# Designs tried in a protein design run: peptides against a protein of PDB entry 3VZA. Part 47

Target 1, 98 residues: chain A of PDB entry 3VZA
Amino acid sequence: RVERLCKSKELFEERLGLEIRRIHNEQLQFIFRHIDHKDPDKPYMFTLSINEQGDYEVTSCTPPLDCISEFQLKVRETNNFSAFIANIRKAFTALSFK
Target 2, 62 residues: chain B of PDB entry 3VZA
Amino acid sequence: AAYVTQLYYKISRIDWDYEVEPARIKGIHYGPDIAQPINMDSSHHSRCFISDYLWSLVPTAW

## One batch from the design tools (peptide; made by RFdiffusion4, then SolubleMPNN)

Design b2_p13_8_s4 (from b2_p13_8, 7 letters changed)
Fold by OpenDDE base, seed 4:
Structure b2_p13_8_s4 (fold): chain B 98 residues (1-98), chain C 62 residues (1-62), chain A 13 residues (1-13)
Amino acid sequence: as target 1 above (98 residues)
Amino acid sequence: as target 2 above (62 residues)
Amino acid sequence: SDLELLRQIINSP
């Protein structure tokens, strides 16, 4: 049901604090909130595309993460997209304390 | 959208219970080995705590 | 696969 799908998306967005958007140039934008407990609405985000070789490619990261290039390599090697997203959130969380 | 909700599931491995009141965060997390229930009263927790808790269920091992 | 799903999302109308 369309209504169920809409509700599902809203629940995930609120409860995970993760919004997923399609943006220009065939990219996906992942927006994390609820990272900084002192500023729950502060966004932490990255954009992702699939390049011509068919590989995951991070096209931007705001704020920048030193580990993002390594994570891109890891997700290409393992194809573990769940771990990829979870590790990025973990890294953003760590960054929020610095 | 079907594809986006599928992606959320692939990321989190959470399936929500849609038949409960909005204040109840109820669902199932399908971990690598054992499925675990989720059942929280959102009125007792901050948004950040809830998100942190749910993300803690997601393995970070590659 | 996750990759295929992502492509579907990216290429969806």
Scores: peptide ipSAE 0.692, ipTM 0.960, DockQ to the pose 0.933
Fold by OpenDDE base, seed 2:
Structure b2_p13_8_s4 (fold): chain B 98 residues (1-98), chain C 62 residues (1-62), chain A 13 residues (1-13)
Amino acid sequence: as target 1 above (98 residues)
Amino acid sequence: as target 2 above (62 residues)
Amino acid sequence: SDLELLRQIINSP
């Protein structure tokens, strides 16, 4: 049911604090909120494409993460997309503590 | 819409219970070992705590 | 696969 799908998306967005958007140039934008407990609405985001070789490619990361390139390598090697997203959130969380 | 919700499941491995009141966060997390129930009263927690807790269920091992 | 799903989302009309 369409209504169920819409509700599901809304629940995931709110409860995980993760919004997924399709943006220009065939990219996906992943927007994390609920990272900074002092500023729950502050966004932490990255954009992702599938490059010509068929590999995951991070096209931007805001704020920047030193580990993002390594994570990109890891997800290409393991194809563990879940761990990829979870590790990025973990890194953003660590960054929020300055 | 179906693809996006499917992606959320692939990321989180969470299946929500859609029949409960809005303030109740109920679902099942399907981890590598056994499925674990999720059952929280959202009025007892901050949005950040809820998100942190749910993400803590997701393995970070590659 | 996760990759194919991502492609579907990216290319979804």
Scores: peptide ipSAE 0.694, ipTM 0.960, DockQ to the pose 0.946
Fold by OpenDDE base, seed 3:
Structure b2_p13_8_s4 (fold): chain B 98 residues (1-98), chain C 62 residues (1-62), chain A 13 residues (1-13)
Amino acid sequence: as target 1 above (98 residues)
Amino acid sequence: as target 2 above (62 residues)
Amino acid sequence: SDLELLRQIINSP
């Protein structure tokens, strides 16, 4: 099972182009790749924590997204974490065309 | 790894077929309606195209 | 829940 879990993680990382890391100060780092077709390895990332109130909080976003604050509000309202991540990727994709 | 894998499923709603050849991207996407199969030959597509396609399966409606 | 899962990831050794 452990071997299967490792394989699963690797498949998701490569196929979705999304890496998830736990980093300092009780945060998760979400790293998107495969965004820019001209530079597939270029990372687009944000960090996330759960604040003292128990709410999702984006602690950084690189490159910055104008919509990230709105998305944070939306995920707090809807609890739709899937849509949250998908919309962030969509926004990064749009940014890569600028 | 178990928690992270679970998170990937919650994000993507994709369950991979782990028994196929490495070049085959096969699985099932579980959307709100009917489950849809995924079956791609990775050698026919760029990594970016594959990722874009898979993410296109994930609803963005809040 | 998603939130609970995230907490588990953050707080997991």
Scores: peptide ipSAE 0.692, ipTM 0.960, DockQ to the pose 0.969; fails the geometry check
Fold by OpenDDE base, seed 1:
Structure b2_p13_8_s4 (fold): chain B 98 residues (1-98), chain C 62 residues (1-62), chain A 13 residues (1-13)
Amino acid sequence: as target 1 above (98 residues)
Amino acid sequence: as target 2 above (62 residues)
Amino acid sequence: SDLELLRQIINSP
């Protein structure tokens, strides 16, 4: 099972181009790659925590996204974490063309 | 790793087939409708295309 | 839930 879990993580990281890391101060870092077709290894990332109220809170976003605050509101309203992550990736993708 | 893989599933709704050759991207996407198979040869596509395709399976509607 | 899972990841050893 452990071996399969490791393989599973590797497959997700490579195929989705998404790395998930735990970082300091009780935060998760989401690192997207494979966004810019001209530079597939260029990282697009944001960090996430659960604040004292128990709500999702984006603590950083690199590069910055104008829509990130709206997405934070939406995920709090809908609890659709999947859509939250997918929309962020979509926004990063759009940004890569600018 | 167990929790992280669970998170990947919750995000993507993809379950991989682990018993295939490394170059074969095979699995099942469990969308809101009927589950759909994933089965593609990675050697035929760029990494960016593969990722874009897989993410296209994930609904963005809130 | 997703939130609970995230908490588990964040607080895991």
Scores: peptide ipSAE 0.692, ipTM 0.960, DockQ to the pose 0.968

## One batch from the design tools (peptide; made by RFdiffusion4, then SolubleMPNN)

Design b2_p14_1_s1 (from b2_p14_1, 5 letters changed)
Fold by OpenDDE base, seed 2:
Structure b2_p14_1_s1 (fold): chain B 98 residues (1-98), chain C 62 residues (1-62), chain A 14 residues (1-14)
Amino acid sequence: as target 1 above (98 residues)
Amino acid sequence: as target 2 above (62 residues)
Amino acid sequence: MTAFELMRQIISSP
């Protein structure tokens, strides 16, 4: 079971180009790769926490996204975490086109 | 690790087939209406294309 | 578990 879980995580990381890490201060770091076809290993990332009110809070975004605040609002309203992550990736993709 | 893989599922709605060879990307995407099979030969595509394709399966509507 | 609950578990787990 543990072996399968490890394999599963690795498959998701490679195939989705998304790594999820726990970092300091009870935050998750979401690292997107495979965004820029010219530089597949270039990371696009944001960090996420749950604030004292129990709401999703984006604590950093690199590179910055103008839409990140709106997405934070949307995920708080809809609780659609899937759409939240997918929209961020779409935004990073658009940004990679310069 | 179990929580992380479950989170990946909550994000992507993809369940992988773990019994196939590494070169085969096989699984099922569970959309809101239907389940769609995934079956790709990774040797025929770039990593970026594969990721883009898989993410294209994920709805962005809030 | 919801994504929210999963995230909470991840960030609180040892």
Scores: peptide ipSAE 0.782, ipTM 0.963, DockQ to the pose 0.972
Fold by OpenDDE base, seed 5:
Structure b2_p14_1_s1 (fold): chain B 98 residues (1-98), chain C 62 residues (1-62), chain A 14 residues (1-14)
Amino acid sequence: as target 1 above (98 residues)
Amino acid sequence: as target 2 above (62 residues)
Amino acid sequence: MTAFELMRQIISSP
């Protein structure tokens, strides 16, 4: 099972171009790659925590996204974590063309 | 890594087929309506295309 | 588990 889990994680990382890391202060870092077709390894990332109120909180976003605060509100309202992550990737993709 | 892989599933709704050769991207995407098979030859596509395609399967509606 | 619960487990694990 351990080998399967390791393989699964690697497949998701490569195929989705999304790495998930636990970092300091009880946060998750989401690192998107494969966004810029001219530079597939260029990272687009944000960090996420759960604040004292028990809500999702974006603690950083690099590069910054104007829509990130709205997405934070939406995920708190809908609890649609999948749409949250997918919309962030969509926004990063749009930004890569600017 | 069990929680991380489960989180990937919660994000993507994709279940991979782990019994195929590395060049074959095979799995199932579980959408809100009908489950759709994934079956790609990775050698025919760029990494960016593959990722874009897979993410296109994930609904962005809140 | 929900995504929220999974995230809590990940960030709380040693």
Scores: peptide ipSAE 0.781, ipTM 0.963, DockQ to the pose 0.962
Fold by OpenDDE base, seed 3:
Structure b2_p14_1_s1 (fold): chain B 98 residues (1-98), chain C 62 residues (1-62), chain A 14 residues (1-14)
Amino acid sequence: as target 1 above (98 residues)
Amino acid sequence: as target 2 above (62 residues)
Amino acid sequence: MTAFELMRQIISSP
């Protein structure tokens, strides 16, 4: 089972170009790659925590996204975590063309 | 990694077929209305294309 | 588990 879990994680990381890491201060780091077709390994990332109120909180975003605060609000309202992550990737993709 | 893989599923709604050759990207995407198969040869596509395609399956509506 | 619960488990794990 451990081997399967490791394989699953690796497949998701490579195929989605999304790495999820636990980092300091009880945060998750989401690292998108495969965004820029000219530089597939260029990372686009944000960090996420659960604040004292029990809400999703974006603690950093690199490169910065103007829409990230709105997305944070939306995910708190809808609890649609899938759409949250997908929209962030969409925004990073749009940014890569500028 | 159990929680992480489960989180990937919650994000993507994709379940991979782990019994195929490494170059074959095979699985099922579970949308709200219908499940659709994924079946592509990675050797015919760039990493970016593959990722873009898979993410295109994920709804962005809140 | 929800995505929220999963995230909490991940960040609280040793």
Scores: peptide ipSAE 0.780, ipTM 0.964, DockQ to the pose 0.921
Fold by OpenDDE base, seed 1:
Structure b2_p14_1_s1 (fold): chain B 98 residues (1-98), chain C 62 residues (1-62), chain A 14 residues (1-14)
Amino acid sequence: as target 1 above (98 residues)
Amino acid sequence: as target 2 above (62 residues)
Amino acid sequence: MTAFELMRQIISSP
């Protein structure tokens, strides 16, 4: 099963262009690639934690997104984590068009 | 690793077919209505197109 | 497990 799990992670990373890393201070880093068709390896990323209140908290976003605070509010209200991640990718995509 | 792969599923709602050749992107997307098959030849598309297509399957409605 | 629970497990894992 370990082999399948490793393969699964690799397939998701490559096909979705999304890498998930655990970083310091109990945070997850989400790294999007394949956003800019002219520069497929250019990373777009944000970090996420769970604060003292048990809520999702975006701790960084690179490049910055004006909508990230609203998305944080929405995911707290709806608990729709899928839509949260998908909307962030959509926003990064829009940003890549300048 | 199990938790991470499960998180990928919670994000994408995609389950891959792991028994096909590497060039074949085959799986199932489980949307709110009906499950939709994924079956692509990766050699016919750019990485960006593939990612954009797969993400297009993920609803953005809150 | 929910996405929230999965995330908690990941960030809390040794």
Scores: peptide ipSAE 0.781, ipTM 0.963, DockQ to the pose 0.966

Design b2_p14_1_s2 (from b2_p14_1, 6 letters changed)
Fold by OpenDDE base, seed 3:
Structure b2_p14_1_s2 (fold): chain B 98 residues (1-98), chain C 62 residues (1-62), chain A 14 residues (1-14)
Amino acid sequence: as target 1 above (98 residues)
Amino acid sequence: as target 2 above (62 residues)
Amino acid sequence: MSAFELMKQIINAP
């Protein structure tokens, strides 16, 4: 089971180009790669926590996204975490074209 | 690791087939209405194309 | 388990 879980994580990381890390101060870091076709290893990332009210809170976004605050509102309203992550990736993709 | 892999599923709704050769990207994407099979030869695609394709399966409607 | 609950578990794991 341990081997299967490790393999699963590796497959998701490589195929989706998404790494999920627990970092300091009770936060998760989401790191997207494979965004820029000219530089596939260039990271696009944001950090996420659950605040005192129990809501999703984006604590950082690099590079910054104008839409990130709206997405935070949307995920709080809809609880559609999948759409939240997918829309962020879509926004990073758009940003990579400058 | 179990929680992380489960979170990946909650995000992507993809279930991988772990019994195929490493170069084969095989699985199922579970949409709200239709399950879509995934079956790609990674040797014929760039890493970026593969990721873009897989993410294209994930709905962005809130 | 919901995505929210999964996140809490990951964040608060020892």
Scores: peptide ipSAE 0.778, ipTM 0.964, DockQ to the pose 0.967
Fold by OpenDDE base, seed 1:
Structure b2_p14_1_s2 (fold): chain B 98 residues (1-98), chain C 62 residues (1-62), chain A 14 residues (1-14)
Amino acid sequence: as target 1 above (98 residues)
Amino acid sequence: as target 2 above (62 residues)
Amino acid sequence: MSAFELMKQIINAP
């Protein structure tokens, strides 16, 4: 099972181009790659925490997204975490076209 | 690792087939209504195309 | 577990 879990993580990372890391101060870092077809390894990142109120809070976004605050509001309202992550990737994709 | 892989599932709703050869991307995407099979030959596509395709399966409606 | 609960578990893991 341990081997499968490791393989599963690797498959998700490569196929989705999404890496999830725990970083300092009780945060998760989400790193998107495979966004820019001309530079597949270029990272697009945001960090996420659970604040004292128990709400999702985006603590950083690189590059910055104008829509990130709205998405934070939406995920708090809907609890649709999948849509939250997918919309962020969509926004990063749009940004990559400049 | 178990929690992380579970989180990937919560995000993507994809369950991989782990028994196939590495070049085969095989699994099932569980959408809100119908489960859809995934079955791709990765050697025929770029990494970006594969990722874009898989993410296209994930609904963005809130 | 919900995504939210999974997040908490990952974040608070020793």
Scores: peptide ipSAE 0.784, ipTM 0.963, DockQ to the pose 0.927
Fold by OpenDDE base, seed 2:
Structure b2_p14_1_s2 (fold): chain B 98 residues (1-98), chain C 62 residues (1-62), chain A 14 residues (1-14)
Amino acid sequence: as target 1 above (98 residues)
Amino acid sequence: as target 2 above (62 residues)
Amino acid sequence: MSAFELMKQIINAP
């Protein structure tokens, strides 16, 4: 099972171009790659925590997204984490077109 | 690792087939209505195309 | 387990 879990993680990372990493101060870092077709390894990332109120809180976003605060509100309202991540990727994709 | 892989599933709703050759991207996407198979030859596509395609399966409606 | 709970588990893992 451990072997499968490791393989599963690697498959998701490569195929989705999404790395999930635990970082300091009780945060998760989400790193998107494969966004810019001209530079597939260019990272687009944000960090996420759960604040004292128990709500999702975006603690950083690189590059910045104007819509990130709205998405934070939406995920708090809907609890649709899948849509939250997918919309962020969509926004990063749009941003990559400059 | 178990929690991370489960989180990937919660995000993507994709379950991979782990028994196929590495060049084959095979799995099932569980959408809100009907589950759809995924079956791609990765050697025929760029990494970006593959990722874009897979993410296109994930609904963005809140 | 919800995505929320999963995230909490990942964050709080030893």
Scores: peptide ipSAE 0.787, ipTM 0.964, DockQ to the pose 0.972
Fold by OpenDDE base, seed 5:
Structure b2_p14_1_s2 (fold): chain B 98 residues (1-98), chain C 62 residues (1-62), chain A 14 residues (1-14)
Amino acid sequence: as target 1 above (98 residues)
Amino acid sequence: as target 2 above (62 residues)
Amino acid sequence: MSAFELMKQIINAP
């Protein structure tokens, strides 16, 4: 099972171009790659925590996204974490063309 | 890693086929409607194309 | 387990 789990994580990281890390101060870092077709290894990332109220809170976003605050509101309202992550990737993709 | 892989599933709704050759990207995407197979030859596509394609399977509607 | 609960587990892992 351990080998399967390791393989699974690696497959998701490579195929989705998404790495998930636990970082300091009880946060998760989401790192998107494969966004810019001219620079596939360029990272687009944000950090996420759960605040004292028990709500998702974006603590950083690099590069910054104008829509990130709205997405934070939406995920709190809908609890649709999948759409949250997918929309952030979509926004990063759009930004890469600017 | 168990929680992380489960989180990947919650995000993507993809279940990989782990018994195929490394160059073959096989799995199943479980959308709100009918589950659909994934079957790609990675050697025929760029990493960016593969990622874009897989993410295109994930609904963005809230 | 929900995504929210999974995230909490990851964050609070030793």
Scores: peptide ipSAE 0.788, ipTM 0.964, DockQ to the pose 0.967

Design b2_p14_1_s3 (from b2_p14_1, 4 letters changed)
Fold by OpenDDE base, seed 1:
Structure b2_p14_1_s3 (fold): chain B 98 residues (1-98), chain C 62 residues (1-62), chain A 14 residues (1-14)
Amino acid sequence: as target 1 above (98 residues)
Amino acid sequence: as target 2 above (62 residues)
Amino acid sequence: MTAFELMKKIIESP
């Protein structure tokens, strides 16, 4: 099962172009690649934590997204984590077009 | 690793077929209405196209 | 588990 789990993670990372990492201070870092077709390896990332109130909190976003605060509000309201991540990727994609 | 892979599923709703050749992107996307098969030859597409396509399967409606 | 629970498990895992 360990082998399968490792393979699964690799497949998701490559095919979705999304890496999920635990970083310092109890945060998850979400790193998107394959956003810019002219620079597929360029990372677009944000960090996420769960605050003392038990709510999702975006702690950083690189490059910055004006909509990230609204998405944070939406995911808190809907608990639709899938849509949250997908919308962030969509926003990064839009940003890559300048 | 188990939690991370489960989180990937919660995000994408994709379950991969792990028994196919590496160049074959095969799996199932579980959407809100019906499950849709994924079956692509990765050698026919760019990495960006593949990612964009797979993410297009994920609803953005809140 | 929900995505929330999974994330919590990941960030709180030793």
Scores: peptide ipSAE 0.784, ipTM 0.963, DockQ to the pose 0.953
Fold by OpenDDE base, seed 2:
Structure b2_p14_1_s3 (fold): chain B 98 residues (1-98), chain C 62 residues (1-62), chain A 14 residues (1-14)
Amino acid sequence: as target 1 above (98 residues)
Amino acid sequence: as target 2 above (62 residues)
Amino acid sequence: MTAFELMKKIIESP
């Protein structure tokens, strides 16, 4: 089972181009790749935590997204985490076109 | 690792077929209405195209 | 588990 779980993680990372890491200060780092077709390995990332109020909080976003604060609000309202992540990727994709 | 893979599922709603050859991207996407099969030959597509396609399956409506 | 709960579990895991 452990082997399958490792394989599963690797498949998601490669196929979705999304890596999830636990980093310092109780945060998750979401790293998108495969965004820029001219530079598939270029990372687009944000970090996320659960604040003292129990709410999703974006603690960093690289490159910056104007819409990230709105998305944070939306995910807090809807709890639609899937849409949250997907919309961020969509925004990064749009940004990659300059 | 179990929690991470579960989180990937919560994000993508994709369940992979782990028994096929590495070049075959096969699985099921569980949309809000109906499950849809995924079946791609990775050798025919770029990594970016594959990722874009898979993410296109994920609804962005809040 | 919800995504929220999963995220907490991941964060709390050693």
Scores: peptide ipSAE 0.784, ipTM 0.963, DockQ to the pose 0.928
Fold by OpenDDE base, seed 5:
Structure b2_p14_1_s3 (fold): chain B 98 residues (1-98), chain C 62 residues (1-62), chain A 14 residues (1-14)
Amino acid sequence: as target 1 above (98 residues)
Amino acid sequence: as target 2 above (62 residues)
Amino acid sequence: MTAFELMKKIIESP
């Protein structure tokens, strides 16, 4: 099962171009790649924590997104984590064309 | 690793077929209406195209 | 398990 889990993680990382890492101060870092077709390895990332109130909190976003605060509000309201991540990727994609 | 892979599923709703050769991207996407198969030859596409395609399966409606 | 719970588990994992 351990081997299968490792393989699964690697498949998701490569195919979705999304890496999930635990970093300092009880945060998760989400790293998107395969965004810029001219530079597939260029990372687009944000960090996420759960604050004292039990809410999702974006602690950083690189490059910055104007919409990230709104998305944080939306995920708190809807609890739709899938849409949250997908919309962030969509926003990063749009930014890569600027 | 178990929690991370489960989180990937919660994000993408994709379940991979682990019994095929590495060049074959095969799995099932579980959408809100009906499950749809994924079956593509990775050698025919760029990494960016593959990722864009898979993410296109994920609804962005809140 | 919800995505929220999974995230908490990952964060809490040694």
Scores: peptide ipSAE 0.783, ipTM 0.963, DockQ to the pose 0.970; fails the geometry check
Fold by OpenDDE base, seed 4:
Structure b2_p14_1_s3 (fold): chain B 98 residues (1-98), chain C 62 residues (1-62), chain A 14 residues (1-14)
Amino acid sequence: as target 1 above (98 residues)
Amino acid sequence: as target 2 above (62 residues)
Amino acid sequence: MTAFELMKKIIESP
């Protein structure tokens, strides 16, 4: 099972181009790659925590996204975490077009 | 790793087939209405295309 | 578990 879990994580990281890691101060870092077809390894990332109120809170976004605050509101309202992550990737993709 | 892989599933709704050769991207995407198979030869596509395609399966409607 | 619960578990894991 451990072997499968490790393989699963690797498959998701490579195929989705999404790395999830725990970082300091009780946060998760989401790192998107494969966004820019001309520079597939260029990272697009944000960090996420659960605040004292028990709500999702974006603590950083690099590069910055104008829509990130609205997405934070939307995920709090809908609890649709999948759409939250997908929309962020969509926004990063749009940003990569300049 | 168990929680992380489960989180990946909650994000993507994809379940991989782990018994196929590495070059075969095979699995099932569980959409809101239907489940659809994934079956691609990774050697036929760029990494970016593969990622874009897989993410295209994930609804963005809130 | 929900995504929310999973995230909490990941964050809180030693």
Scores: peptide ipSAE 0.785, ipTM 0.963, DockQ to the pose 0.916

